Peptides against a protein of PDB entry 3V4L. Designs and how they scored, part 217

Target 1, 386 residues: chain A of PDB entry 3V4L
Amino acid sequence: GQPLAKDKVALLIGNMSYWEHPKLKAPLVDVYELTNLLRQLDFKVVSLLDLTEYEMCNAVDEFLLLLDKGVYGLLYYAGHGYENFGNSFMVPVDAPNPYRSENCLCVQNILKLMQEKETGLNVFLLDMCRKRNDYDDTIPILDALKVTANIVFGYATCQGAEAFEIQHSGLANGIFMKFLKDRLLEDKKITVLLDEVAEDMGKCHLTKGRQALEIRSSLSEKRALTDPVQGAPCSAEALVRNLQWAKAHELPESMCLKFQCGVHIQLGFAAEFSNVMIIYTSIVHKPPEIIMCDAYVTDFPLDLDIDPKHANKGTPEETGSYLVSKDLPKHCLYTRLSSLQKLKEHLIFTVCLSYQYSGLEDTVEEKQEVNVGKPLIAKLDMHRGL

## One batch from the design tools (peptide; made by RFdiffusion4, then SolubleMPNN)

Design b2_p22_3_s1 (from b2_p22_3, 11 letters changed)
Fold by OpenDDE base, seed 3:
Structure b2_p22_3_s1 (fold): chain B 386 residues (1-386), chain A 22 residues (1-22)
Amino acid sequence: as target 1 above (386 residues)
Amino acid sequence: SEAARLEEARAAGAMGKIEIEE
């Protein structure tokens, strides 16, 4: 019969805004597009941008909690990285220059932990450089991996080679994702699918002689990303997994705020990623005596590091949100919260209504505090232990 | 030259991903 997955879980990490290293751009688009494709494949997807070492460790730990016997696990990483002695290291955004193995996450350690969960399939898609880091003399002594015959690595580049991003004036994919996205929905064995992606990359003039996909596999069975999830969750663990994933993707409900002046504001929320949320405000009712009014959001928790200069923009794009702008209501003020993983408490903020009466020169302000609980990934308390 | 820009990008990118022009 066709192989069945007990469940399908994916962790996608895109690191771009490095502190001590060159900034990247493609991981934004790559993580977003891959998230949408994997959701169409019935994956439970956690998508995270710009993680520190500690945040990456916690994201991996939470991902591992979603894994169990017969579950398909997929890890995608786009960012800086290196490979020493066949071990792949993902570089967090807070990594020093130069970085070492102690500052990075070893993919083979994650694989070991996935094997302990008796997963049905382990897929690693690594869109990073694979050059040796000469500043890291650490020879990792890894325990021998179990022979599970269910491992697939898709490396965006060859061993010892660089991975590239194409500079565009706008949003663009990384080279690997550009070709992967066109085939990802195909009902094929995952190694066959990746081989076709490798052929497509090999035909491109931009990648020829610069970047080639490498596939490393021990997969003995015909398993595909299209494999159906086994029906109703029969185990307590499957119910817990479903609840944990749902918890990490719960948006605050839209709110209607009423001010004393008679202005009504709609407050709405949209998810761009598991750790990135857009808040938008709109005036839904205005008394005729009020000629102008705007609803600003302010007084965010300090942990979110929100610059007021980037808040309350007239377009989503002005906040740095280019991907979900088509799905947002028009004629709002928009604020992008890009670091929800840093939120230690409930998201409490102030809605400030600034307005002017007909025939008065002075602006009037009214304020209302809003508590929306812990949105999205903030419900997982990934900061626990800091 | 494209080659010189690539070398400069490699030097700037150190051990990480490299941005290239189309």
Scores: peptide ipSAE 0.226, ipTM 0.719, DockQ to the pose 0.168
Fold by OpenDDE base, seed 1:
Structure b2_p22_3_s1 (fold): chain B 386 residues (1-386), chain A 22 residues (1-22)
Amino acid sequence: as target 1 above (386 residues)
Amino acid sequence: SEAARLEEARAAGAMGKIEIEE
């Protein structure tokens, strides 16, 4: 019979906004597109942008808690990285220059921990460079991996080579994702699917002689990303996993705020990623005596590092939200919260209404504090231990 | 030249992912 997955869980990490390294752009698009595709494949997807070392460790730990016997685990990473002695290192956004293994996450260590969970399938998709880091002389002594015959690595590039992004019109896409996205929904053994992606990359003139997909697999069974999830969750662990995932994706409910002047504001929330939320405000009712009014959000928790210059924009795109803009209501003010993993407390902020009455020169302000609890990934308390 | 852009990108991203402009 066709193999069944007990469940399917994916962690997608896209690092772009490096502190001490060149900024990237493709991980934004790549993580978003892959998230949507994996959701169509019935994966529980956690999508995270711009993680520090500590945040990446916690994201991996939380991902490992979602893994269990017969669960399909997929880890995707797009960002800076290197490979020393066959060990792949993912570079966090706070990594120093030069970075070393002590500043990075070793993929083979994650694999070891995934094997301890007795997963049904382990897929690693690594969209990073595989050059040697000559500043890191550390030879990691890895414990011998178990022979689980269920491991697939898709490397965006070959050993010792670079991975590339193509920038067009301000948006970038990774070369790997450009080809992977066209095949990902195919009902094929994952290694066969990746082999077809490798052929497609090999035909591209931009990629030819620069980047080649490498597949490393011990997968002895015909397993596909399309394999159906086993029906109703039968175990307490499966219920906990489902609840944990649901918590990480719970948006605040939309609110209607009523001000003393009679203005009504709709406050709404949208998820771009598991750690990125858009807040939007719209005026839904205005008394005729009020000639002008604007509703803006302010007084965010300091942990979120919200720059007021990038808040309360007339378009989602002006906030840096290019991907979900089509799904947002029009004629709002938009604010992008890009670091929800840093939120230690409840998300409390102020909605400020600035308005003017007909025949008065001065603007009037009214404020309401809003508490929306812990949105999205902030419910997982990824800061636990700081 | 494309080669010069690649070298510049390599110089800028010496150890990381490289951006290529179309």
Scores: peptide ipSAE 0.248, ipTM 0.740, DockQ to the pose 0.161
Fold by OpenDDE base, seed 2:
Structure b2_p22_3_s1 (fold): chain B 386 residues (1-386), chain A 22 residues (1-22)
Amino acid sequence: as target 1 above (386 residues)
Amino acid sequence: SEAARLEEARAAGAMGKIEIEE
């Protein structure tokens, strides 16, 4: 019969805004597009941008809690990385210069933990460099991996080689994702699918002789990303997994705020990623005696590090939200919260209405505090223990 | 040249992804 997945879970990490290293651009688009494709494949997707070492460790721990016997696990990483002695290291945004293995996450350690969950399939898509780090001669003593015959690595580049980003005037995929996205929905064995992606990449003149896809697999069965999820969650563990994922993807409900002056504001929320949310405000009713009226959001929790200069923009694009702008209502003020993983408490903020009456020169202000609880990934308390 | 930028990136100890022009 057709192979069945008990469930399908993916963790996607895109690191771009490095503190001590060159900034990247492609991971933004790559994580977003891969998220949408994997959702069409019935994956439970956690998508995270710009994680510190501690946040990456916690994201992996939460991902491992979603894994169980016969579950398909997919880890995608786009960012800086290196490979020492066959061990792949993902570099967090707070990694020092130079970084070492102690500052990074070892993919083979994650694989070991996934094997302990008795997963049905383990897929690693690593869009990072595979050069040796000459500043770290540490050989990790890794425990021997189990022979599970269900492991697939798709490396964006060859062993000892660099991965590249193409500079475009705008939003563009990385090289790996550019070709992967066109094949990802095909009902093929995952190793066959990746081999076709490798052939497509090999035709690209920009990567010829610089970057080539490498596939490493022990997969003995015909497993595909298109494999259907086994029907109704029959186990308590499957129910817990579904609830945990649902909690991490719950948006605040849209609100209608009514001010004393008779102005009504619509307050809405949209997810860009599991840790990135857009807040938007619009004036839905204004008395005719009010000639000017603006609704600003302010007084965010300090943990979110929101610069007021980047809040309350007239377009989503001015906030850095280029990907979801088509799905947002028009004629709002937009604010992007990009670090929801840092939120320790409820998201409480102020909506400030500034308005002017006809024939009065003075601006009047009214304020309302809004508590929207813990949105999206903030429900998982990824900072437990700090 | 693109080759010179690659050499500069390598000389700068760039162990990460490298940006290239189209």
Scores: peptide ipSAE 0.259, ipTM 0.762, DockQ to the pose 0.193
Fold by OpenDDE base, seed 4:
Structure b2_p22_3_s1 (fold): chain B 386 residues (1-386), chain A 22 residues (1-22)
Amino acid sequence: as target 1 above (386 residues)
Amino acid sequence: SEAARLEEARAAGAMGKIEIEE
């Protein structure tokens, strides 16, 4: 019969905004598009951008909590990375220059932990460089992996090679995701699917002779990403997993704020990623005696590092949100919270209404404090060890 | 040239992903 997954869980990490390394662009689009595709495949997806070492460790730990016997686990990473002695290292955004293994996450360590969960399938999609880091002489002492015959690695590049991003004038996928996305929904054994992606990528003139997809697998069964989730009554573990995932993806409810002047504001929330939320405000009612009014959000928690210069924009794109703009209401002011994993407390902020009456030159302000609790990934308290 | 830029990036000790022109 067709293999069944007990459940399907994916962690997608895209690191772009490196502190001490060249900034990347493709991971933004790649993580977003892959998230949408994996959701169509009934994966529970956690999608995270720009994680520090500590935040990456916590994201992996939370991902591992969603894994259990027969669960399909998929880890996607797009960012800087290296490979020493067959060990793949994902580079966090706060990694020093040069980075070492102590500053990075070892994929094989994650695989070990996934094997301890007795997962049904382990898929790693690594869109990073695989060059040796000559500044890191550390030989990881890894415990022997179990022979589980359920492991697939898709490397965006060959061993010892660089991975590339194509510089586009606009938003574009990385090379690997460009070809992966076209086949990801196919009902094929995952190794066959990736082999077809490798063939498609091999036809690309931009990567010919510099980057090729490498597949490393030990997969004894015909497992596919399309494999249905077992519809049996949710075990207690499946319920816990579903609740944990749902907790990490709960948006604040939309709010209607009423000001003393009679202005009504709609406050809305949209998820771009599990750690990236757009706040938008709109004027839904304005008394005719008020000629101008704007609703600004301000006084965010300091741990979110919100620059007021990038807040309260007339378009989502001006906030750096290019992907979800089509799904957002128009004619709002938009603010992008890109680091929800840093949120230590409840998301409390101020909605400031600035308005002017007809015949008065001076602007009047009214303020309301809003507490929306812990949105999205902030509910997991990924900062608890700092 | 793209080749020269890649060589420069490698000479600079670039370990991560490399941006290339289309």
Scores: peptide ipSAE 0.258, ipTM 0.763, DockQ to the pose 0.177

Design b2_p22_3_s2 (from b2_p22_3, 11 letters changed)
Fold by OpenDDE base, seed 1:
Structure b2_p22_3_s2 (fold): chain B 386 residues (1-386), chain A 22 residues (1-22)
Amino acid sequence: as target 1 above (386 residues)
Amino acid sequence: SEEERLAEARAAGAMGKIYIEE
C-alpha cells in the first residue's frame, strides 16, 4: 500500500546575521519558500532565523519533542558550516572566529536522537559548506547509529567543498533551494527527487565544477515528502504534537485601541517566521479637528533588542520584511520583531499616538500599554535555563 | 577575477558559504 506518515514535522533554521563571520542573505528567502512548500505537503513547520548556539540547541530539543514513532522528521539548515571526519557541524550566529565543534551543533548527534524516536523518515537538507575546519582537531566519538534504513541526507555541496551563494542586487534563493523548490512537491521517493535536483544543478553553468549536490541515504522504502499523514490524531502524543505546534504559531489577535482624543487605531500582527513577527498600526478613525496623527510602537522588552531606527516604518520592506509585504495591509506603520525566541516574559509594549490639533503648533501624545502575551515561538520558552 | 577573489577568500581563512557573482 501507499506509505503513510504518522505525522510530518520540519525544523528549518536559517542563520545569516553572524557576529564574527560574513553575513549571508539567501537563508532568508530559502527558509521562507521552503516553509511554504512544506506546508503544502502537510508538514508542521517551525521556521527560525538567526539562532545562537543555545537557541539552536533548544530548537532541536523542541523539534525532537515533536518526533515520535512513524513521524517524518525533516531538518533544513542554511548557514555557515563545516564537515570534519564525516561529521557535519552547523554554525550558530554567535560562534567565535574561528569556530570549533564545541561552538557548533553536530548533525549526526541530532540524527542519533531522531533514531531514538523511531521516526518513519529522517531527512536532512544541509545547505552549508562541507569544507574541513583545520582549527577543529576534535574527533567526535559518536555511538554507532542504529540501522533504521530511513535516513536521507541532501547536502548542497560535495564532501570537502564549499557551498556558494549568488550575489544578487535583490532577494534570491541560494543555489540548492533554487533547484530544490522546483521539484519538492513531486510525488517521488525522496532520494529520486534529490537525484533529479542534483541533475538540474549539474546543468547550471554557475555551479558546474563548483558545487554538486550529494545524496547519502539508507532509505530502503519508497518514502516521499508527499506521503499522506495518517488521519485524525488518535494518540496522546499526536495531540501534544499538534497543540505544541499550534502554540508556537499562535499570533496575537488584532486590537482596536481607542484614545481619549477620539482617534481609533488598529493594531495587527503577522508572522514572517516562527520567531519573526510584524506589528502594524493604522489609523481607522480620526476626528476632523486632528489634522495629523501617527501611531508608534515603543518600549519593547530589552531582550528583543529592537532598534527604534528600524521601527515604525512606512513600508514592511524598510523594516527588513520583504517576503510577507504582499499579505500585509497597506498604509500602516510597520515594526519587525526578529528575535522572538529571546522573549522571556510577555510581550508588553507601548502604543504612542502623536497628533496635532488644527490651529495648534504643539504635538500631543497619548500612550497605551499593550500586553499580547507570548507570541509565536516565544510560547515554547526556548530560553529555559538562562 | 572571480577565481582570484575566491583564492583570496580561501587564503584569508574564510570558512563557510562563499558569495560568487552571476
Scores: peptide ipSAE 0.306, ipTM 0.775, DockQ to the pose 0.177
Fold by OpenDDE base, seed 5:
Structure b2_p22_3_s2 (fold): chain B 386 residues (1-386), chain A 22 residues (1-22)
Amino acid sequence: as target 1 above (386 residues)
Amino acid sequence: SEEERLAEARAAGAMGKIYIEE
């Protein structure tokens, strides 16, 4: 019969905004597009941008909690990285220069923990460099991996090689994702799918002699990303997993705020990523005696590090939101919360209405506090020290 | 050349992903 997945779970990490390293661009588009494709494949997807070491560790731990016997696990990483002695290291955005293994996440350690969950399939898609880090002489003593015959690595580049990004003026995929996205929905064994991606990448003039996809697999069964999820959750663990995933994807409901002056504001929320949310406000009713009114969001939790200069923009693009702009309502003020993983408390903020009456020179302000709980990834309390 | 630029970047100790022109 066709293989069945008990469930399908993916963690996608895109690191771009490095503190001490060159900034990247492609991970934004790559994580977004891969998220949409994996959702079409019935994956439970957690998508995260710009994680610190601590935040990456917590994201991996939460991902591992979603894994169980027969679950398909997929880890995608796009960012800086290196490979020493066959161990792949993902570089967090707060990594020092130079970085070392103690500042990074070892993929093989994650694989070990996935094997302990008795997963049905382990897929690693590593869109990072595999060059040796000469500043890290640490030989990681990794425990021996179990022989599970359900492991697939897709490396964007060869051993000891760099991975490249193409310098574009606009939004563009990374080289690996450019080819991967065209085949990802195909009902093929994952190793066959990746081999076809490797052939497509090998035809690209930009990558010839510079970057080639490497596939490392121990996969004894015909497993595909298209394999159907088994029906209704039959275990307590499956119910818990579904609840945890649902919590990480719960948006606040849209609200209609009514002010004393008779102005009504629609407050809405949209997810760009699991840790990135757009807040939008619009004036839905204005009394005729009010000639001008603006609704601003302010007083966000300090943990989110929101610069007011980047809040309340007339377009999503002015907030740095280029991907979900088409799905947002028009004629709003937009605010992008890009670091929801830092939120320790409920998202409480103020909606400030500034307005002017006909024939009065002075502006009047009314404020309403809004509590939307913990949105998206903030519900997982990633700050609970394991 | 781009190859010379890449060689210089590598010689300068550049780590991680590298930008190339289209």
Scores: peptide ipSAE 0.323, ipTM 0.780, DockQ to the pose 0.172
Fold by OpenDDE base, seed 4:
Structure b2_p22_3_s2 (fold): chain B 386 residues (1-386), chain A 22 residues (1-22)
Amino acid sequence: as target 1 above (386 residues)
Amino acid sequence: SEEERLAEARAAGAMGKIYIEE
């Protein structure tokens, strides 16, 4: 019979904005598209961009809290990485140059912790380099893995090889995701699905002799990403898991702000990722005596490191949001908050209305403070240790 | 050449993902 998943949980990490390393582009699109596909597969997806070492550790810890007996766990990583002695290391955005194991997250350590949760399936999709790091002489002493026969690794490249990204003028997937996305929804054993992806990638002239998908598996059962989730939560732990995930994906409610001048502003929120939110403002009512008015958002918490030059844009794309623009209302001012994991307090900001009356040359300003609590991933307090 | 560019990137200490031309 078709196996049942007790639940399905995915953590997707895309690191691209490295401090001391070459910047990447594909992880943005790859994480976004994979998120949408996994949601169609009834996964609870946490999607995170540009994490520091500390933030990655906390994201993994929170992911592990969502895992339990019979739960399907999927970890996807796109970014820089290396492999030393069969250990895969994911490189955080704040990693020094050169980076070492002490600056990185070991995938095999995560696997060990997943095995302790008695998961039904462990899938690792690693879109990173697997080249040896000659600057890291540390041999991590890993505890022996349990024999769980429920492990699948999909490596975007072979052992000791580099992973590549195609330079494109626009939004493009990484090589691995380009082929993975076309098959991900197929009702096939995950190892068979990945083998077909490997064949498709092998036909690409750009990857031939440079990058090949490697599958490493110990999977004794016919498990697929399409396997149905068990119906009602049968345990207190399953209920808690569902609540924790829901909490981490709660958007602020849209607000209608009324100013003293009689202008009404709609304030709305959209999730691009679990740690990336777009705020948009629109004028929904304007008295006829007001000839011009704009609603700006400002005075964000310093922890978010928001550059005012990238705030209050006339298009989502001008904020760096290229993916969700089709789902956003038009004719707004847009601001992208790309680091919600850094938020230590409630998201409090100011809506500033700048307006002009007919026959007056001077602009008038009214301000209203807005508290939207902790949006999305900020509810997990990923900085509790700092 | 693309090969020269890759060699240069590797010589520059590129340890992570490498961009290639389409």
Scores: peptide ipSAE 0.287, ipTM 0.763, DockQ to the pose 0.188
Fold by OpenDDE base, seed 3:
Structure b2_p22_3_s2 (fold): chain B 386 residues (1-386), chain A 22 residues (1-22)
Amino acid sequence: as target 1 above (386 residues)
Amino acid sequence: SEEERLAEARAAGAMGKIYIEE
């Protein structure tokens, strides 16, 4: 019969805003588009941008909690990385220059832990360099992997080679994702799908002789990303898994705030990623005697490092939200919270209404404090230990 | 040239992903 997945879980990490390394751009679009595609494939997707070492470790730990016997696990990473002695290292945004294995996450260690969960399929999609890091002389002593015959690696580049980003003026995919996205929904064995992606990428003149997809697989069964999820949750563990994923994706409910002057404000929330949320405000009712009226959000928790100069923009794009802007209501003020994984407390902020009455020159202000709890990934307390 | 830029980046010990021109 057709293979069934007990469940399907994906962790997508896109690191761009490196502290000590060149900034990247493509991971933003790549993680977003891959998230949407994997959701169409009934994956439970956690999507995270710009993680520190500690935050990456916690993201992997939470991902592993979503894995169980017969579950399909997919890890996608886009960012800086290297490969020493056949071990792949993902570089966090806070990694020093030069970075070493002690500053990075070893993919093979994650694979070992996935094998301990008795997963049905382990897929790694690594959009990073595989060049040797000569500054890291550490020989990783890894335990021998179990023979599970369910492992697939898709490397964006060959062993010892660099991965590239094409410099665009606007939003663009990375090279690997550009070709992967066109095939990802196909009902094919995952290794066959990746082989077709490799052929498509191999036709690109920009990557010819510079970057080629490598597939490493021990997959002995015909398993596809399109394989259906088993319908009934069969165990307490399956219920826990579903709850953990749901917890990480719970948005605050939209609110209607009523001010004493009679102005009504709609406060709404949208997820761009599991750790990135857009807040938007709109005036839904205004008394006619009020001629000027602006509602802005302020007094965010310090942990979020929100610059007021980047808050309360007239367009989503001015906040840096280019991907979800089409799905947002128009004629709002927009604020982008891009580091929800850092939130230690409840998200409490102030909605400030500034307004003027007809015939009065003085601006009046009213304020309301809003507590929306822990939105999205902030519910997982990924900051524990900082 | 792009080749010169790549050579300079490599000579500078640049690690990770490299930008190329379209």
Scores: peptide ipSAE 0.269, ipTM 0.749, DockQ to the pose 0.177

